# Peptides against a protein of PDB entry 2AUS: the designs that were tried, part 188

Target 1, 323 residues: chain A of PDB entry 2AUS
Amino acid sequence: ADIKREVIVKDDKAETNPKWGFPPDKRPIELHIQYGVINLDKPPGPTSHEVVAWIKRILNLEKAGHGGTLDPKVSGVLPVALERATRVVQALLPAGKEYVALMHLHGDVPEDKIRAVMKEFEGEIIQRPPLRSAVKRRLRTRKVYYIEILEIDGRDVLFRVGVEAGTYIRSLIHHIGLALGVGAHMAELRRTRSGPFKEDETLVTLHDLVDYYHFWKEDGIEEYIRKAIQPMEKAVEHLPKIWIKDSAVAAVAHGANLTVPGIVKLNAGIKKGDLVAIMTLKDELVALGKAMMSTQEMIERSKGIAVDVEKVFMPRDWYPKLW

## One batch from the design tools (peptide; made by RFdiffusion4, then SolubleMPNN)

Design b2_p23_3_s4 (from b2_p23_3, 15 letters changed)
Fold by OpenDDE base, seed 1:
Structure b2_p23_3_s4 (fold): chain B 323 residues (1-323), chain A 23 residues (1-23)
Amino acid sequence: as target 1 above (323 residues)
Amino acid sequence: SAAMEAERREYFRRKYREYLEKE
């Protein structure tokens, strides 16, 4: 998520009309909620689906969805997309995750050996999905980006781990225990990051949401609930972006594919097949889609389909039809 | 045992808090 992507400008003369659209920071509170994502601190105990149902009840919402399941016993960062933003969670499913885990060893192992063996699990690992997973139980490779040992206390190892989406920390700990020769199990797990969402000032509890909703509805104070909800654009910060002309926005909002002439600027390093965010010049999310060209092809070509639009978020009336 | 699992959860919560205070 922290990858600074270069921005390549294709049309330096493109302007945007300030009267069109609703930039993330200028949405009325009701509209902000309709296009919002909560960085929820999920408590241990409930399922991710139960927590989403509670948020819908607390905030009086019709629709919501979460950015990747946490097991009932697992706490921490659960992005919950609201109402019109519900489908933005598809951008978070493939995003990297970070966890803090407590591993309990089944025997005594010298600290130097623990550190050495855990370092060997950085990189590509082979996993089999657990029985409870909807994923086919075939062996698959997953990337461990990093392992940081925080503390070793006898047989208890506290560590931070960054992983590819769909890496099973329980399975990782089991394999570390086997490699150490004593066996191990996962004693506790917390998710500290899901793509652009992390443990920061935007992290809120279910209790915070109850209180903040009350302050808004009963006391007329919207500040707290406004701060507790991130704009849906936050949920796509980790994706490569393509910024489009005002004249192209209405067509894309109606479900038309993005063509090369509509592009104003774009991130470097887009490959064919990448998930990309289509943005206005005011940094509003129009749609998610699949890149049909590389960044280089989008620069060099004068015509063709740049993005196959898969999911539209922007209402059809925010920008005028100019085609 | 359920008691040992509860103790480990409390240990984790304590150690995780101590970690967050050091950052």
Scores: peptide ipSAE 0.015, ipTM 0.425, DockQ to the pose 0.925
Fold by OpenDDE base, seed 5:
Structure b2_p23_3_s4 (fold): chain B 323 residues (1-323), chain A 23 residues (1-23)
Amino acid sequence: as target 1 above (323 residues)
Amino acid sequence: SAAMEAERREYFRRKYREYLEKE
């Protein structure tokens, strides 16, 4: 999520009409909720699906979805996309994750050896998915981006770990324990990050949501519920972006593929096959799609399909048809 | 005992190797 992407401008004269669309910061509260994502602090105990069902009840919603399952016993960052934004969670599934884990060792190991061995688990690791996973139980590689030891107290090791999506921390701890020669198990686990969502001022509890919804409905105070819900555009901050002309927005909102002439600016480093976010010049999410060209091809070519549009989010009427 | 701890360490090292080889 922290990859700074260079922005390449193709059309420096492109302007946007301020009367068209609804920028993320200017949505009426009802519309903000319809295109919202909650950075939920999931409590330990319930399943991610139960928590989503509770949010739907609390906020009187028809649809919601989560940005990647947390096990019942695992707490922390669970992005929950609401109503019309529900399918934006597909952008969060492949995103990197961070956890804080407590590992309990089954024997005494010198601290220097703990530190040395845990550092060897940075990089590519091999994992077999657990039996409960819907994923086929074939061996697969996963990236451990970093391991930061926070505290060592005898047999208890508290650490932060950044991992590729679908890395099993329980399995990682098991293998660390084997490598240390004493065995280990996961005592506690909290997810501290899911792509662009982290532990910050936007993190809210289920109790907060109950209170904030009450303040809005009974007291007419919308400020709290507005702050508790992030715009759906937050859920795509980690993706490479392509910004399009106002004249191209309505066509893409109708499900047309993005063609090269519609591009105003784009991030560097897009490869063919990448998931990309198509944005307006007001940073509104129009659609998600698959890049059919690299950034370089999108710069050099005058025509062709740049993005195969997979999922439209923007309503068809926010921008006029200019074709 | 130190001997039991050594044997335990060797057991886990063996299990780790067996895990890596089953790939």
Scores: peptide ipSAE 0.124, ipTM 0.753, DockQ to the pose 0.025
Fold by OpenDDE base, seed 4:
Formats: sequence, structure tokens, C-alpha cells
Structure b2_p23_3_s4 (fold): chain B 323 residues (1-323), chain A 23 residues (1-23)
Amino acid sequence: as target 1 above (323 residues)
Amino acid sequence: SAAMEAERREYFRRKYREYLEKE
């Protein structure tokens, strides 16, 4: 998520009308909620689905969805997309995750051996999805981006781990235990990151949401609930972006595919088949789609379908039809 | 060496495969 992507400008003269759309920072509170994502600190105990149901009750919402299941016993970062933003979770499901885990070893192992063996698990690992997973139980590779040992206290190993989406930390710990020759199990797990969402000032509890909603509805204080909800655009920060002309926005908002002439600027390194975010020049999310061209093809070609539009978020009336 | 690390990873992947086939 922290990879700064180069921005290639195709049309340096393209301007945007300030009267059109609703930039993420300028949405009325009701509209902000309709296009919002909560960086929730999920408590241990409830399922991710129960927590989403509670948020819907607290905030009086019809729809919400989460950016990747946390087990009941697992706490920490759970992005919850609200109302019209609900489908933005599609961008978060494939996003990298970070956890802090407590591993308990079933025997005594020298610290140097623990450190050496855990370092060997950085990179590609083989995993089998657990029985409870909706994913077919096929053996699959997953990437461990990094392992950082925070503390070793006898048989207890506290570590930070960055992983590819759908890596099972419980399975990782089991395999580390086998490699150490003593066995191990996961004692505790907290998710500290889900794509662009991390433990920062935007992290809120269910209790915070109750209080902040009350302050808004009873006291007329919008500030707290506004800060507690991130714009849906936050949920796509990690994706490659394509910025489009004002004249192309309404067509894409109606579900038309993005054609090359509509592109003003784009990130470098887009490949055919990548999930991309289509943005206005005001950094409003119009749609998610599948890249049908590489960045290079989008630069070199004068015509053709650049993005197959899969999910529209922007209302059809935020920008005028200029076709 | 990077080669010894690759060999250890392959050995471990082999042992892990053998383990997964026994369960």
C-alpha cells in the first residue's frame, strides 16, 4: 500500500469544473456516510459479520460490508464500507495484511534458532485453507512479505508479519513450530493493517461510534462522526489509478467502459487484468474496473477500451453528460 | 549464501509436502 506509484500525465491542460461532483473532503455529512468506510478496531469475541450488523444498527444503515474476515477471537483493523460504498470492499479483499501474533512453542528452543528459522518463512510459503474457509481447500502459495520478531520470552514469541491476502497466520505458526522441531500454536492474533487501513488516528471502536452518532443526532455535533468515517476513496489508495476528463465521468458513472481519450493521467505499472480505480481530477472514485491495456498501451494508443468498468460508485448526476 | 538459503527453503518445502501427504 505504501508504494508511491509514478503518475504519468497525458493531458497537462485538462481542467476540472469546481462546481461538479463532491470531493471526498467536501461531502455533506449524510453523503459522507453514504460513501464512507470505517477503520474499525474489531473487538475479540464477535464475528466480523456480527460487528457489521452492529455498525448498521448504531449508524441506522441499510447496507455495509467488511474488507476481509477476522476470526471471532482476532481483534484489530477491520475496514467496514457503508451504504453506497459497500462494494469498495472488493478493493480491500486482495490487499496485503499485517498482524501481530503471539506464538507459543511446545518446547524450549534457543533464541538464535527461533530467529533463524522464522527468517526462512519470509517469501513464498505453501498453505492449505482451513476447513471453515469458503475457499476451495487446494494447496496454494502465499507470500510472507516480512517477519519482525518483537519479543522472545522463553516459549512465547511475539512477532509482526506482513502477508498476502488470505495467508493464514495460524497455519504459518503451525509450520514454524514444525520447522523448530517442537511444534507451536497461535496464542493471540491482532490485525494491525488491511491495505491502506492501519492502526492510526482513524481507528475507532464500536463504543466510539455509539458516542459519535449520539453527539451528531442529539447534540448536532458532526465533527466526531465525520472523523470516524473515512471517504471511500481511502479504500482504493493502494490501487493503481486512472484520472479521467470531466467529460468522461458521466459516461463511466452510467457504466460505460473507459476509453483511452478519456484519460488525463494514470499510474505507471498498470498491467492488463489489474484492478484499477477510475478517479476524477478531484480524486473522487467513479468506478472500479479491470485494466484492458497496460500503462504503456494507454499512453501509446489513441483509442480503444482502457478499462472494463465492473463497479460504479459515483451517482450519474454528479457530473453532466457531455456527450 | 543465497544458494544455501534457496536449498534450505526447498528442503523445507519438500519436508512440508511430505508432512502434508502424511496427514
Scores: peptide ipSAE 0.037, ipTM 0.425, DockQ to the pose 0.021
Fold by OpenDDE base, seed 2:
Structure b2_p23_3_s4 (fold): chain B 323 residues (1-323), chain A 23 residues (1-23)
Amino acid sequence: as target 1 above (323 residues)
Amino acid sequence: SAAMEAERREYFRRKYREYLEKE
């Protein structure tokens, strides 16, 4: 999520009509909720699905979905996309994750050896999915981006770990224990990050949501519930973006593929096959799609399909049809 | 015992090698 992407401007004269659309910061509260994502602090105990069901009840919603399962005993960052934003979770599923884990060693190991062996697990690791996963139990490679040891107390090792999506921390700890020659298990786990969502001022509890919804419905105070819900655009911050002309927005909102003439600006480093976010000049999410060209091809070409539009989020009426 | 701990360490080392070789 922290990858700074250069923005290349293709059309520096492109303007946007301020009367069209609903920028993320200017949505009425009801519309903000309809296109919202909660950075939920999932409590330990319930499943991620139970928590989503509770949010739906608390906020009187028809639909919601989460950005990646946490086990019942695991707490922390669970992005929950609401209503019309529900499908944005597809952008979060492949996003990197961070955890704080407590590993308990089954024997005594010198601290220097613990540090040395854990450092060897930075990079590519082989994992076998656990039995409880819906994924076929085939060996697969996963990237560990970093391991930061926070504390070592005898047999207890507290550490922060950044990982590729679908890395199993329980399996990582098991393999570290094997490498140390004593065995280990995961005592505690908290997720501290899921893509653009982290432990910050946007992190809210289920209790906060109850209170904030009540303040809105009974007292007419919308400020708290507005702050507790992030715009759906937050859920795509980590993706490469393509910003389009006002004249292209309605077509894309109707499910048309993005063509090269519609591009105003774009991130550097887009490759063919990448998941990209199509944005308005007001930073509204129009759609997610698959890049059919590289950034360089999108700059150099005058025509062609730039993005195969897979999922539309923007309503068809936010921008006028200009065709 | 120290012997049991050594045997346990060897068991885990063997299991780790077997895990890495099972590509």
Scores: peptide ipSAE 0.029, ipTM 0.570, DockQ to the pose 0.025

Design b2_p23_5_s2
Fold by OpenDDE base, seed 5:
Structure b2_p23_5_s2 (fold): chain B 323 residues (1-323), chain A 23 residues (1-23)
Amino acid sequence: as target 1 above (323 residues)
Amino acid sequence: SLIDEFRARQEELRERLEELLKR
């Protein structure tokens, strides 16, 4: 999300009809919920699955899914995609994560040594997935993007850490403890970021959702529940985007692959095989797909399949068939 | 301290959940 991707314009004359579609900011409340994602502050205690089940009960939903498991004891940012947006969570699985962790050391270590050793864990680390993970227990490399020590109090070390998706902070703390020679364990953990979702004004509790749903259903006040739910487009802000002509939207919404002539503008740095978001000129998510061309190939070529469409989100009737 | 604030926030979230589950 933080990387401002350059936007390359292929068709500077392309216009969009304001009467077509439902831009993220202009959805009726029921439609907003159907295409929504909650930035949930998951409490420590419940599983991510239990929390999703509670949200479904609170908001009277048929379907929901989460943007990456938090362990029961872990709090903080859990994106929960609702109803028709449920599958947008696939965009969040590969996204980077940030945590604040409290590490407890099993012995006394000079602060200077703590700082020096923790800095050595920035970069590539070797991890084995825990037994309870859905991932095969093979040794794998993961990236630690940064470690920021926030406070050291004797044997307690509070730190911020940015990591590649599927990095185990508990395992990181265990390895830090081994490197310090005294051992360590994870006392507390909070996720502060999951891709585009972070600790900000959009972060809501389960209590907030109960109250906000009540205000809507009993008092007719939709403002709170509207603010508590982000548009599904938020969940793809970190992906490279391709914006398409109005004439191409209905075809893609019907499951057709995106062809090069349909492209109006696109982000720089798309590689073949990348997950990309196909957007309207009104920044509506049409579909997710796999890039079949680089950005450069999409610029230079006049024809061919640009994106293999994997998942359609947009309803088929939001844009007319113009073919 | 930031550690105390961090622990307090974790506990507040636990307490709030317990209150919600009692309803």
Scores: peptide ipSAE 0.544, ipTM 0.936, DockQ to the pose 0.838
Fold by OpenDDE base, seed 3:
Structure b2_p23_5_s2 (fold): chain B 323 residues (1-323), chain A 23 residues (1-23)
Amino acid sequence: as target 1 above (323 residues)
Amino acid sequence: SLIDEFRARQEELRERLEELLKR
């Protein structure tokens, strides 16, 4: 669920200089690419790393990174952060995921029983990571937020599932098959959502990227490649945000921690230890960091470190030093 | 059916990838 976060204003008189920074909508195409994220439709077959390597070749990039591994056989939403935005993918790793899965049953089961048993898998489930996972093979609880059966055709069950990050759909299907008493396997899987990235008009294929890059480089048409790349700020939409004064931006861009006096507005419900996005008043991503205070502490205190800055994205020269 | 559409979409993405790899 997109939890609508309340915005608390600390300084209602804070203004921003329109001459400073590069808002997401005002970046030249080269700068837009340098701070971009592609909502890629990953084809089934290649690894997520192979696909990232292909994108780097197609778009002539030095660096890129993906917002959470899809298995080779899995298609769909793979956020790929480009160049200077590459590290924004860390914001997407903990984000919820949605999938459409085709489960094949190894025996005949009445439809009513399929529906009843699958509904029991909504909520907390116990999983063990697969052998080939880089994750420690400890039993862990994961949330299944919802299961929506789309179609049942004999032994084939198509369903939508919303899950906590790092839930293994293959393992879920295996456990459903055991609960049904006949066994099951994952025939096909598609990711339809990864946090703020979903299956929508921003979803592009590798083919689209080839064609759109060609239109830009050979024909001088920037429109297609510009639309195919989302601003890096999209990758932090699901995070709690703190908006800062223009006078605080350059300090944070130099790697200084955010102090309480720099805060103009912030989301409600920030807890100590949360990953937060530090934003300008123009909704530019300055940095990611760890909250050192709650929202309430950031409101009540006049001083102190609000955010431990972990990763700066904004260039140091977009805003002037005002210290 | 939604199952057939889902399978067809998966296959289309495979075919498109094969076409790119031949380029």
Scores: peptide ipSAE 0.541, ipTM 0.935, DockQ to the pose 0.834; fails the geometry check
Fold by OpenDDE base, seed 4:
Structure b2_p23_5_s2 (fold): chain B 323 residues (1-323), chain A 23 residues (1-23)
Amino acid sequence: as target 1 above (323 residues)
Amino acid sequence: SLIDEFRARQEELRERLEELLKR
């Protein structure tokens, strides 16, 4: 769910200088790419790492990273963060995911029973990470947010599923099959959402990237490649945000922790330990960090460390040092 | 059917990838 977070204003008089920074919509194409994220439609077949390597080759980039592994056979939404934005994938790792899955049952089951049993898998489930996972193979609980059956055709069940990050759909289908008493396997899987990235007009193929890069380099047409790459700020839309005054931006961009006096506005519901995005008043991503205070503490306190800055994205020179 | 459309879309993505790799 796109949780609309309330915005609490601490300083209603805070203004921003339009001459400072580079808002996401005003970046030159080269800078836009340096701070970009592609909403890639990953084809089935290649690994997520192979696809990232191809994007780097296609776009002549040194660095890129993906917002959460898709297995080779899995298609769909793979956010690929580029160059200076590469580390923004950290924001996408904990983000919820949606999939469309085709489950094949190993026996005949009445449709009413399929529907009833699949509904019981909404909520908390116990999973063990697969052998191929870089994650320690400890049992863990994961939330299934929703299951929507799209079609049932005999032994084939097409369904949409919203899940907590690191839920294994293959394991879910295996457990559904066990609960149905006949067994099941995952025939096909597509990821349709990864946090703020979904199947929409921003979804592009590897072919689109080849063509759009060609149009830019050979024909001088930047429009297509510009639209194919989202600003890195897209990758943090799902995070709680803290907006800071212009005079605090350069300090945070130098790696200083955000202190309470720098806060202009913030989202409600921030807890200590949350991953938060530090933004300018122009909605530019300055840094990611760990909240050291709740929203309420950030409102009530006049001083102290609000955010432990973990990763800076903004260049040090976009805003002047005002200290 | 939605299942057939879903399978067809998966196959189209495979075919497109194969075409890209032959370029």
Scores: peptide ipSAE 0.540, ipTM 0.935, DockQ to the pose 0.845
Fold by OpenDDE base, seed 2:
Structure b2_p23_5_s2 (fold): chain B 323 residues (1-323), chain A 23 residues (1-23)
Amino acid sequence: as target 1 above (323 residues)
Amino acid sequence: SLIDEFRARQEELRERLEELLKR
């Protein structure tokens, strides 16, 4: 669920200069691309790295990165952050994922038993990463948020599953098959959600990107490529946010830690150690950082380091130096 | 069926990729 976070206002009189910065909706096309994220429909077949390499070729980019690996055979939602936005994918790695999976059973099982056993896999599960994972093969707990059976046809089970980041659906299906007593394997898998990125009108194919880039470069039509690329701020929608004064923006953009006096408004429920997005009053991403205070401490205190700034995204010149 | 539609969509994405790689 997109948990709507409450917004607490500390300074209701804080204004922002409309001449400073580049709000997500007002970036020139070249700048929009430099700070963009594509909600790519990854085809089955290629690796996530091959697809990123193709996007770089199609769009003539120097850098890009993906918001969490999909196996070659897996299709669907692959966020690809572009150029200066490349590092924003780190905000997507810990984000929840949704998949639609086709499980094939190796024997006949009554539908009632399938439904009952699959319901038992909602909640905490113990997994071992697959052999080909870059992650150490240690047993780990993962959360399955929900399992929704979409269709059962004999030995074929189509289901939707919401999971904690780094849950292996192939391993889940293997364990379901063992619990059913007949065994099972993953026939097909599609990722339908990665944090704020889902199957919606923003989902684009590699073909769409080829065509849209051509329309821009050859025909001068930027509308299609503009729509195909989301602002980098989309990749942090699921994070708790802190909005800062115009006078604090340039300092944070230079890598200075955010201090309490710079805060205009913030989300409720920030804990010390949380990953937070530092935003301008125009909803521009300045930086990602680690909360050094809770929301309550940031409200009650008049001074101190609120956020340890880890990753700056905003250019240093979008806002004037006022320190 | 939803299973058939899901399989068909996966295959369409494979075919479209193969077409793109032939250009």
Scores: peptide ipSAE 0.540, ipTM 0.935, DockQ to the pose 0.842

